# Designs tried in a protein design run: peptides against a protein of PDB entry 4QMF. Part 84

Target 1, 175 residues: chain A of PDB entry 4QMF
Amino acid sequence: ESSFMTLFPKYRESYLKTIWNDVTRALDKHNIACVLDLVEGSMTVKTTRKTYDPAIILKARDLIKLLARSVPFPQAVKILQDDMACDVIKIGNFVTNKERFVKRRQRLVGPNGNTLKALELLTKCYILVQGNTVSAMGPFKGLKEVRRVVEDCMKNIHPIYHIKELMIKRELAKR

## One batch from the design tools (peptide; made by RFdiffusion4, then SolubleMPNN)

Design b2_p19_4_s2 (from b2_p19_4 with E6K A12S E13K I16L)
Fold by OpenDDE base, seed 2:
Structure b2_p19_4_s2 (fold): chain B 175 residues (1-175), chain A 19 residues (1-19)
Amino acid sequence: as target 1 above (175 residues)
Amino acid sequence: EEELDKELEELSKKILEES
């Protein structure tokens, strides 16, 4: 039997309580058990005797990881699909200065979130910037591109360079 | 940087409009 646990911040408690029945139902389809511990502030997933696919527990692990990082359930639950991967990129340690951090994070998002939306389209990923993490879901290749753009942005490399590169690659792929 | 920000916004809008 396999088990995984993740902690979640206090501000997520109310939401997680609200959607936990849906989480349970989604995981029940795969015979994965789950527990929400409000005292500890944790989510746990575990295999059962009825779990057929041993790999699904890893996806369940990723599910609770995504939920802990503010990804909404309707999006996070897609991780249970075979063709979906995810990445949680820690961005909080690239910059010590808070103002610089905020500025670089905002640059990644862009006005009205347009930069982020453009990046999502170019990489075919879902991307959520929240706090000190960027959560992404999509194909492995796209996730790799997202991580590069995100980390470089936090290293003060302007996203425009990567966006242009991705645009070129997209155009070449159409040929 | 402001110039790059502006250019990025324009490119982003272009990408969004093409979708």
Scores: peptide ipSAE 0.721, ipTM 0.965, DockQ to the pose 0.956
Fold by OpenDDE base, seed 1:
Structure b2_p19_4_s2 (fold): chain B 175 residues (1-175), chain A 19 residues (1-19)
Amino acid sequence: as target 1 above (175 residues)
Amino acid sequence: EEELDKELEELSKKILEES
């Protein structure tokens, strides 16, 4: 039997309490058990004797990881689908200067989140920028593209270059 | 960089409009 645990920040507690019955129901379909520990501030998923697919526990692990990073449940639960992958990109360690970090993170998001929304469309991914992490969900190839854009942005490579490249690739794929 | 920011915003809006 396999078990995975992830910690979540205190500010996430109220939301997680609200949706935990839905989490339980979603995982019950796969015979995966789950526990929300409000004292420790953790979520745990584990296989049971009735777990049929051994790989689903890894998706359950990803589910709680995404929830801990503020991904809303209706989106996060899609990770249980076979065709859905995810990535949690740590962006807080690329630069030590706080102002520089904020500036580069904001550049990735753009005014009204337009840059991020455009990137989502180009990569066919869901992307959430929260704190020191970027959570992404989608096809594996799209996730690789997202990680490249995100990390390069934090390395002071302007997203415009990647956006242009992705636009060209999209147009070529239509032909 | 500010010029690139403006251009990126324009491209982003274009992508969003085409969707």
Scores: peptide ipSAE 0.720, ipTM 0.966, DockQ to the pose 0.956
Fold by OpenDDE base, seed 5:
Structure b2_p19_4_s2 (fold): chain B 175 residues (1-175), chain A 19 residues (1-19)
Amino acid sequence: as target 1 above (175 residues)
Amino acid sequence: EEELDKELEELSKKILEES
């Protein structure tokens, strides 16, 4: 039997408690067991004797990883779909200066989140910027594009260059 | 830098409107 565990920060505890029954129900459909440990601050997923698809445990692992990084359940649970992939990008270690970090992170999001929303549309991904991580869900190709834009932004490469490139690619694909 | 930010905002709005 396979098992995966992830820790979550204290500020997520209240939310995770409220949605854990829904998590359990979603995983039960695949005969995956799960445990929420409020003392340790952890989530665990496990295969059971009735688990038919051994690969589903990896998706369950990704589910709890996403939940730990503030992705809401209605979005995170989509990871259980066969065609859905995810990525958690650590952005906190690219810049040592806090002010510079905040500025670059804000540039990625843009005014009213418009830059991020545009990037979501261009890549066909869901993207959440929270703290020192960026969580993304979508097709593998789109995820690769998201990671490139995010990391380059933290390296002080302005997102506009990638946005223009993605726009051109989209227009060419319509032909 | 500020000019690029402005241009990016305009492009972003365009993308959102075309969706």
Scores: peptide ipSAE 0.718, ipTM 0.965, DockQ to the pose 0.959
Fold by OpenDDE base, seed 3:
Structure b2_p19_4_s2 (fold): chain B 175 residues (1-175), chain A 19 residues (1-19)
Amino acid sequence: as target 1 above (175 residues)
Amino acid sequence: EEELDKELEELSKKILEES
């Protein structure tokens, strides 16, 4: 049997408590057991003797990883679908200067979140920027594009170059 | 880079409007 555990920050505790029954129900459909440990601040998923799909445990692992990084349950639970993939991009180590980090992260989000929303549409992904991580969900090709844009932005490559490229690709696909 | 930021905002708004 396989088991995976992830830690979550303290500020997520209240939310996780409120949705944990929903997590349990979602995973029960796949005979995956789960535990929320409020003392340690961890979530655990594990296979059971009744788990019929051995691969689902990896999706369960991804589920708790996404939840730990502030992805809301209604979105995160979609990871259990066969055609849905995810990526958690660590962005905190690209820049040592805090102000520079904040500036580049904000550039990725854009005014009123417009840059991020545009990127979501272009890549057909869900994207959440929170703290030192960017969580993304969607098709593999879209996730690859998201990671490229995110990491390049943190490396001080302006997102506009990638946005233009993605716009062109989208227009070509419509024809 | 302010010019690029402005252009990015314009493009983003365009994408959102077309959706």
Scores: peptide ipSAE 0.719, ipTM 0.965, DockQ to the pose 0.952

Design b2_p19_4_s3 (from b2_p19_4, 5 letters changed)
Fold by OpenDDE base, seed 3:
Structure b2_p19_4_s3 (fold): chain B 175 residues (1-175), chain A 19 residues (1-19)
Amino acid sequence: as target 1 above (175 residues)
Amino acid sequence: EEELDKELDELSKKILEES
């Protein structure tokens, strides 16, 4: 039997408490057990004797990881689908200067979130920028593209270059 | 950089409109 645990920040506790019954229900369909530990501030998922697909535990691991990083449950639960992958990109260690970090992170999001939404469309991914991490969900190819754009942005490579490239690729795919 | 920021926003809006 396999088990995975993830810690979550204190500010996420109230939300996780609210949706934990839904988490339990979703995982029960796959006979995956789960535990929310409010004292430790952790979520745990584990296989049971009735777990049919051993690979589902890895998706359950990803689910709690996404939830810990502020992805809302209705989106995060989609990770249990076979065709859905995810990535949690740590962006806090690329820049030491706080102001520079904030500026680059904001550039990734763009005015009114337009840049992020555009990137989501181009990559067919869901993307959430929160704190020192970027969470993404979607096809593997799209996730690879997202990580490249995100990390390069934090390295002071302007997202416009990648956006233009993705636009070209999309246009070519329409033919 | 500001010029690129503006251009990026314009492109983003275009992408959103075409979708």
Scores: peptide ipSAE 0.729, ipTM 0.966, DockQ to the pose 0.983
Fold by OpenDDE base, seed 5:
Structure b2_p19_4_s3 (fold): chain B 175 residues (1-175), chain A 19 residues (1-19)
Amino acid sequence: as target 1 above (175 residues)
Amino acid sequence: EEELDKELDELSKKILEES
């Protein structure tokens, strides 16, 4: 039997309570058990004797990881699909100055979220910037590209250089 | 930086429009 646990912040508790029945239902289809502990502030997923695919527990692990980082359930549950991968990028430790951190994080998002949306399209990923983390879901190749752009942005490399590069690659792929 | 920010926003809008 395999088990994975993740902690979630207090501000996420109310939402997780409201969607936990949906989480349970989604995991039941794969005979994965789950527990929401409101006292500890944790989510746990476990294989059962009826779990057929032993690899599905890893996807369940990723599901609760994404939920803990504010990814909404309708998006996070897609991780259970075979072709879907995810990445949680910690961005809070690249800079010590709070003002610089906020500025660089905002640059990644852009006015009206346009930069982030453009990056999503170019990489075919879902991307959520929340707090000190960036959560991404999509194909493995796209996830690598997202991580590169995100981390470089926090290292004060302007996203425009990567966006231009991705645009060129996209145009070449159409040929 | 501000100039690059403006260029990035315009480029982003273009990408969104072409989608």
Scores: peptide ipSAE 0.727, ipTM 0.966, DockQ to the pose 0.984
Fold by OpenDDE base, seed 1:
Structure b2_p19_4_s3 (fold): chain B 175 residues (1-175), chain A 19 residues (1-19)
Amino acid sequence: as target 1 above (175 residues)
Amino acid sequence: EEELDKELDELSKKILEES
């Protein structure tokens, strides 16, 4: 038997309470048990004696990790699909200066989120920037590209260079 | 860098329009 636990911030409590029945239902299909602990502020997933696929527990682990980082349930639950992977990129430690951090994070998002949306299209990923983390979901290749752009942006490498590169790659793939 | 920011936004909009 395997189990995984993830802590979540207090501001996520109300949302998690509202969707937890849906989480339970989604995991029940795979015979994975789950617990929401409002006192500790944690989510737990566990295999049961009826769990058929041992690998699904790892996807369940990823599900609660994504939920803890503010990914909405309708998107996060897609992680249970075989063709879907995810990545949680910690961006808070690249810059010690708060103003510089905010500036670089905002550059990644862009006006009206246009830069982030463009990056999503180019990588075929879902991307959410929240606090000190960037959550991404999609194909493994796309996730690697997202992490590179995100980390480089926090290292003061402007996203435009990567966006142009990805555009070229996309055009070449159409031929 | 501000110039690059503007260029990036324009490029992003183009990508969005083509989708």
Scores: peptide ipSAE 0.730, ipTM 0.966, DockQ to the pose 0.980
Fold by OpenDDE base, seed 2:
Structure b2_p19_4_s3 (fold): chain B 175 residues (1-175), chain A 19 residues (1-19)
Amino acid sequence: as target 1 above (175 residues)
Amino acid sequence: EEELDKELDELSKKILEES
């Protein structure tokens, strides 16, 4: 396909309006057109006659997906780089109890966000926990690790086990 | 679990300090 659309929650509208010119400019460099529909609450990206790289439309799709999930533009736009991948991990369906959900989500973040920051360093990823999703950007290997930690955390597997494992792997890689 | 939480935070801080 040459066109992709994503819906965004109402609370993102104001922000998206403020950065949309920047989105347009970034995509224009790749001859990708984009539309922000405030009535529908959607973002659309599409190829044009001048689009050279057919694969860039998929990255544009990922861009609007990330933006819809509260990733700031300066970070989200990095998805257009060849060496950058992303993942949006849905965490809202692992538990039905709201309090349990909140606790497990908070455990992933940790005090002052230290756990999340540590995980970012270990995986060489950017990670944003927002609402019912975790957005991650980075190398495929790191993204796989992030998804594992995130999902397991929501399944009540304490992140410490994975953090220790990642630390060991990091040390081994230095040798 | 609270003990693990504390340990995780300490470990996280260590990782951050080494960066």
Scores: peptide ipSAE 0.731, ipTM 0.966, DockQ to the pose 0.980

Design b2_p19_4_s4 (from b2_p19_4, 6 letters changed)
Fold by OpenDDE base, seed 5:
Structure b2_p19_4_s4 (fold): chain B 175 residues (1-175), chain A 19 residues (1-19)
Amino acid sequence: as target 1 above (175 residues)
Amino acid sequence: EEELDEELNKLSEEILKES
């Protein structure tokens, strides 16, 4: 039997309570058990004797990881699909100055979220910037591109250079 | 930086429009 646990911040508790029945239902289809512990502030997923695919527990692990980082359930649950991968990028440790951190994080998002939305389209990923983390879901190749742009942005490399590069690559891929 | 920010926003808007 395999088990994975993740902690979630207090501000996420109310939402997780409201969607936990949906989480349970989604995981039941794969015979994965789950527990929400409101005292500890944790989510746990476990294989059962009826779990057929042993690899699904890893996707369940990713599901609760995404939920803990504010990804909404309708998006996070897509991780259970075979072709979907995810990444949680910690961005809070690249700079020590809070003002610089906020500025670089905002640059990644852009006015009206335009930069982030453009990056999503170019990489075919879902991307959520929340607090000190960036959560991404999509194809593995796209996730690598997202991580590169995100981390470089926090290292004060302007996203425009990567966006231009991705645009060129997209055009070249069109037949 | 502001100049690059403006260029990036324009480029982003174009990408969104083409989608």
Scores: peptide ipSAE 0.711, ipTM 0.962, DockQ to the pose 0.982
Fold by OpenDDE base, seed 3:
Structure b2_p19_4_s4 (fold): chain B 175 residues (1-175), chain A 19 residues (1-19)
Amino acid sequence: as target 1 above (175 residues)
Amino acid sequence: EEELDEELNKLSEEILKES
């Protein structure tokens, strides 16, 4: 039997309490057990004797990881689907200067979130920028592209170059 | 950089409109 645990920040506690029954229900369909520990501030998922697909535990691991990083449940639960992958990109260690960090993070999001929304469309991914992490969900190819854009942005490579490239690729795919 | 930011925003808006 396999088990995975993730810690979550204190500010996420109230939300997790609210949706935990839904988490339990979703995982029960796969005979995966789960535990929310409010004292430790952790979520745990584990296989049971009735778990049919051993690989589902890895998706359950990803589910709690996404939830810990502020992805809302209706989106995060999609990770349990076979065709859905995810990535949690740590962006807080690329820049030591706080102001520079904030500026680069904001550049990734763009005015009214336009840049992020555009990137989502181009990569067919869901993307959430929260704190020192970027959470993404979607096809593997798209996730690879997202990580490249995100990390390069934090390295002061402007997203416009990647966006233009992705636009070209999309246009070529329409033919 | 500001010029690129503006251009990026324009491109983003175009992408959103086409979808």
Scores: peptide ipSAE 0.712, ipTM 0.962, DockQ to the pose 0.982
Fold by OpenDDE base, seed 1:
Structure b2_p19_4_s4 (fold): chain B 175 residues (1-175), chain A 19 residues (1-19)
Amino acid sequence: as target 1 above (175 residues)
Amino acid sequence: EEELDEELNKLSEEILKES
């Protein structure tokens, strides 16, 4: 038997309460048990004696990790699909200066989120920037590209260089 | 850097328009 636990911030509690029945239903299909602890502020997933696929517990772990980082349930639950992977990129430690951090994070997002949306299309990923983390979901190759762009942006390498590179790669793939 | 920000935004809008 395997179990995984993830803590979530207090501001996430109300949302998690509203969708927890849906979480339970989604995991029940795979015979994975789950617990929402409102006192501790944690989510737990567990294998059961009826769990058929031992690998699904790792996807369940990723599900609660994504939910803790403000990914909406309809998107996060897609992690249970075989062809879907995820990454949670910590961006808070690249810069100690708060103003510089905010500036670089905003550069990644862009006006009206345009830069982030463009990056999503180019990498075929879902990307959410929240607080000190960037959550991404998609194909493994796309996730590697996202992490590179995100981390480089926090290291003061402008995203435009990577976006141009990804555009070229996309055009070449069409031929 | 501000020039690059503007260029990036334009490029992003083009990508979004094509989709």
Scores: peptide ipSAE 0.713, ipTM 0.963, DockQ to the pose 0.980
Fold by OpenDDE base, seed 2:
Structure b2_p19_4_s4 (fold): chain B 175 residues (1-175), chain A 19 residues (1-19)
Amino acid sequence: as target 1 above (175 residues)
Amino acid sequence: EEELDEELNKLSEEILKES
């Protein structure tokens, strides 16, 4: 396909309005057109006659997906780089109890965000926990690790086990 | 679990300091 659309929650509207010119400019460099529909609450990206790289439309799709999930533009736009991948991990369906969900999500973040920051360093990823999703950006290997830690955390597997494992792997890689 | 939380926090802080 040459066109992709994503819906965004109402609370993102104001922010998206403020950065949309920047989105347009970034995509224009790749001859990708974009539309912000405030009535529908959607973002659309599409190829044009001048689009050179057919694969860039998929990255544009990922861009609007990330923006819809509260990733700031300066970070989200990095998805257009060849060496950058992303993942949006849905965490809302692992538990039905709201309090349990909140606790497990908070455990993933940790005090002062320390756990999340540590995980970012260990995986060389950017990670944002927002609502019912975790957005991650980075190398594929790191993204795979992030998804495992995130999902397991929501399944009540304490992140410490994975953090220790990642630390060991990091030390081994230095040798 | 609370004990693991504290241990994880300490470990995380160590990782952050090394960066």
Scores: peptide ipSAE 0.714, ipTM 0.962, DockQ to the pose 0.980

Design b2_p19_5_s1 (from b2_p19_5, 9 letters changed)
Fold by OpenDDE base, seed 5:
Structure b2_p19_5_s1 (fold): chain B 175 residues (1-175), chain A 19 residues (1-19)
Amino acid sequence: as target 1 above (175 residues)
Amino acid sequence: SDEKLLEEAIKLLEEELKK
């Protein structure tokens, strides 16, 4: 039997309590057990004797990882689908200066969220910028592109340059 | 459409970079 645990920050507790029954139901369909520990501030997923697909535990692991990083349940639960992958990109250590960090993180979102929306459309991914992480869900190829753009952004390469490149590639692919 | 939205978003971003 396999198990995975993820810690979550205190500010996430109230939300997780609210949706935990939904998490339980979703995982029960796959005979995966789960536990929410409010004292420790952790989520745990476990295989059971009735778990048929041994690989589903890895998706359950990803589910709680995403939930811990503020991804809402209706989106996070999609990770249980076979064609869905995810990535949690740590961005907090690229820049030592807090002000520069905030500015670069904001560039990823852009005015009215347009930068992020464009990136989501081009990569066919869901992307959430929260705190010191960027969470992404989608096809593996798209996720690789997202990580590149996100990391380069934190390295002071404006996302617009990558977006332009992706647009050109998209147009070429239509032919 | 997503295509139109994308084009508009890029346009706005380019304008912001010119400021």
Scores: peptide ipSAE 0.101, ipTM 0.765, DockQ to the pose 0.674
Fold by OpenDDE base, seed 2:
Structure b2_p19_5_s1 (fold): chain B 175 residues (1-175), chain A 19 residues (1-19)
Amino acid sequence: as target 1 above (175 residues)
Amino acid sequence: SDEKLLEEAIKLLEEELKK
């Protein structure tokens, strides 16, 4: 039997408590057990004797990973679908200067969230910028594009350049 | 449409970069 555990920051505790019954219910459908440990600040998922699909435990692992990184449950739970993949991109170590970090992170969102919206549309992904991570959910190809844009942004390449590139590729694909 | 929204977003972003 397989088990996976993820730590979560203290500020997520209250929210996780409120949605944990929903998490349990969602995982029960796949015969995956789960535990919320408020003392340790961890979430655990594990297979049971009744777990039929051996791959679902990996999706359950991803679920708790996403939840730990502030993805809302209604979105995070979609990871259990076969056609959904995810990526948690660590962005906190690209820049040592806090102000520079904040500025570059903000570029991912852009004015009125337009940059992020554009990226989501072009990649067909859900994208959440929070803290030191960017969480993304969607098709594998889209996720690869998101990671490239996100990492390059933290390396001081403005997302607009990649967005333009993606737009061109999109137009070419329509022809 | 999403395409229209995307084009508008890009336009706004380009304008912002010119500031």
Scores: peptide ipSAE 0.104, ipTM 0.766, DockQ to the pose 0.673
Fold by OpenDDE base, seed 1:
Structure b2_p19_5_s1 (fold): chain B 175 residues (1-175), chain A 19 residues (1-19)
Amino acid sequence: as target 1 above (175 residues)
Amino acid sequence: SDEKLLEEAIKLLEEELKK
């Protein structure tokens, strides 16, 4: 049997408490057990003797990881689908200067979130920028593109240039 | 400017996705 645990920040506690019954129900369909530990501030998922698909535990691991990084449950639970993958991109270590970090992170989001929206559309991914991480969900190809754009943004390459490139590639693929 | 380019790119993208 396999078990995975992830810690979550205190500010997520109230939300996680409200949706934990939904988490339990979703995982019960796959005979995966789960535990919310409010004292430690952790979530745990584990296989049971009734777990049919051993690979689902890895998706359950990803589910709690996404929830810990502020992804809403209705979106995070989609990770249990076969065609859905995810990535949690750490962005906090690319620059030491806090102001520079904030500026580059904001550039990734853009005015009214339009930069991020464009990237989501082009990569067919869901993307959430929160704190020191960017959480993404979607096809593997799209996730690879997201990680490239996100990391390059933190390295001072503007996302707009990648967006233009992705748009060109999309148009070429239609021919 | 980057902002202008972004606006144009997003507009074009949304139009294409509606087709």
Scores: peptide ipSAE 0.057, ipTM 0.716, DockQ to the pose 0.065
Fold by OpenDDE base, seed 3:
Structure b2_p19_5_s1 (fold): chain B 175 residues (1-175), chain A 19 residues (1-19)
Amino acid sequence: as target 1 above (175 residues)
Amino acid sequence: SDEKLLEEAIKLLEEELKK
């Protein structure tokens, strides 16, 4: 039997308590057990004797990872689907200056969220910018593109250049 | 459609970057 645990920040506690019954129900369909420990501030998923698909535990691991990083449950639970992958990109270590960090992180979102919206559409991914991480869900190809754009943005390469590149590639693929 | 939404997002983004 396999087990995975993730810690979550205190500010997520109230939300996680609210949706934990839904988490339990979703995982029960796969005979995966789960535990929310409010004292430790952790989520745990584990296989049971009735777990049929051994690979589903890895998706359950990803589920609690996403939830810990503020991804809403209705979106995070989609990770249990076979064709859905995810990535949690750490962005807090690229820049030590707080002001510069905030500025570059904001570029990922852009005015009125336009940059983020464009990236989501072009990569066919869900993207959430929160704190020191960017969480993404979607196809592997799209996730690879998201990570490139996100990391380059933190390295002071504006996302607009990648967006233009992706648009050109999209147009070429229509032929 | 996704195409229309994308075009709108890009247009608005480009306009903001020119400021």
Scores: peptide ipSAE 0.112, ipTM 0.773, DockQ to the pose 0.466

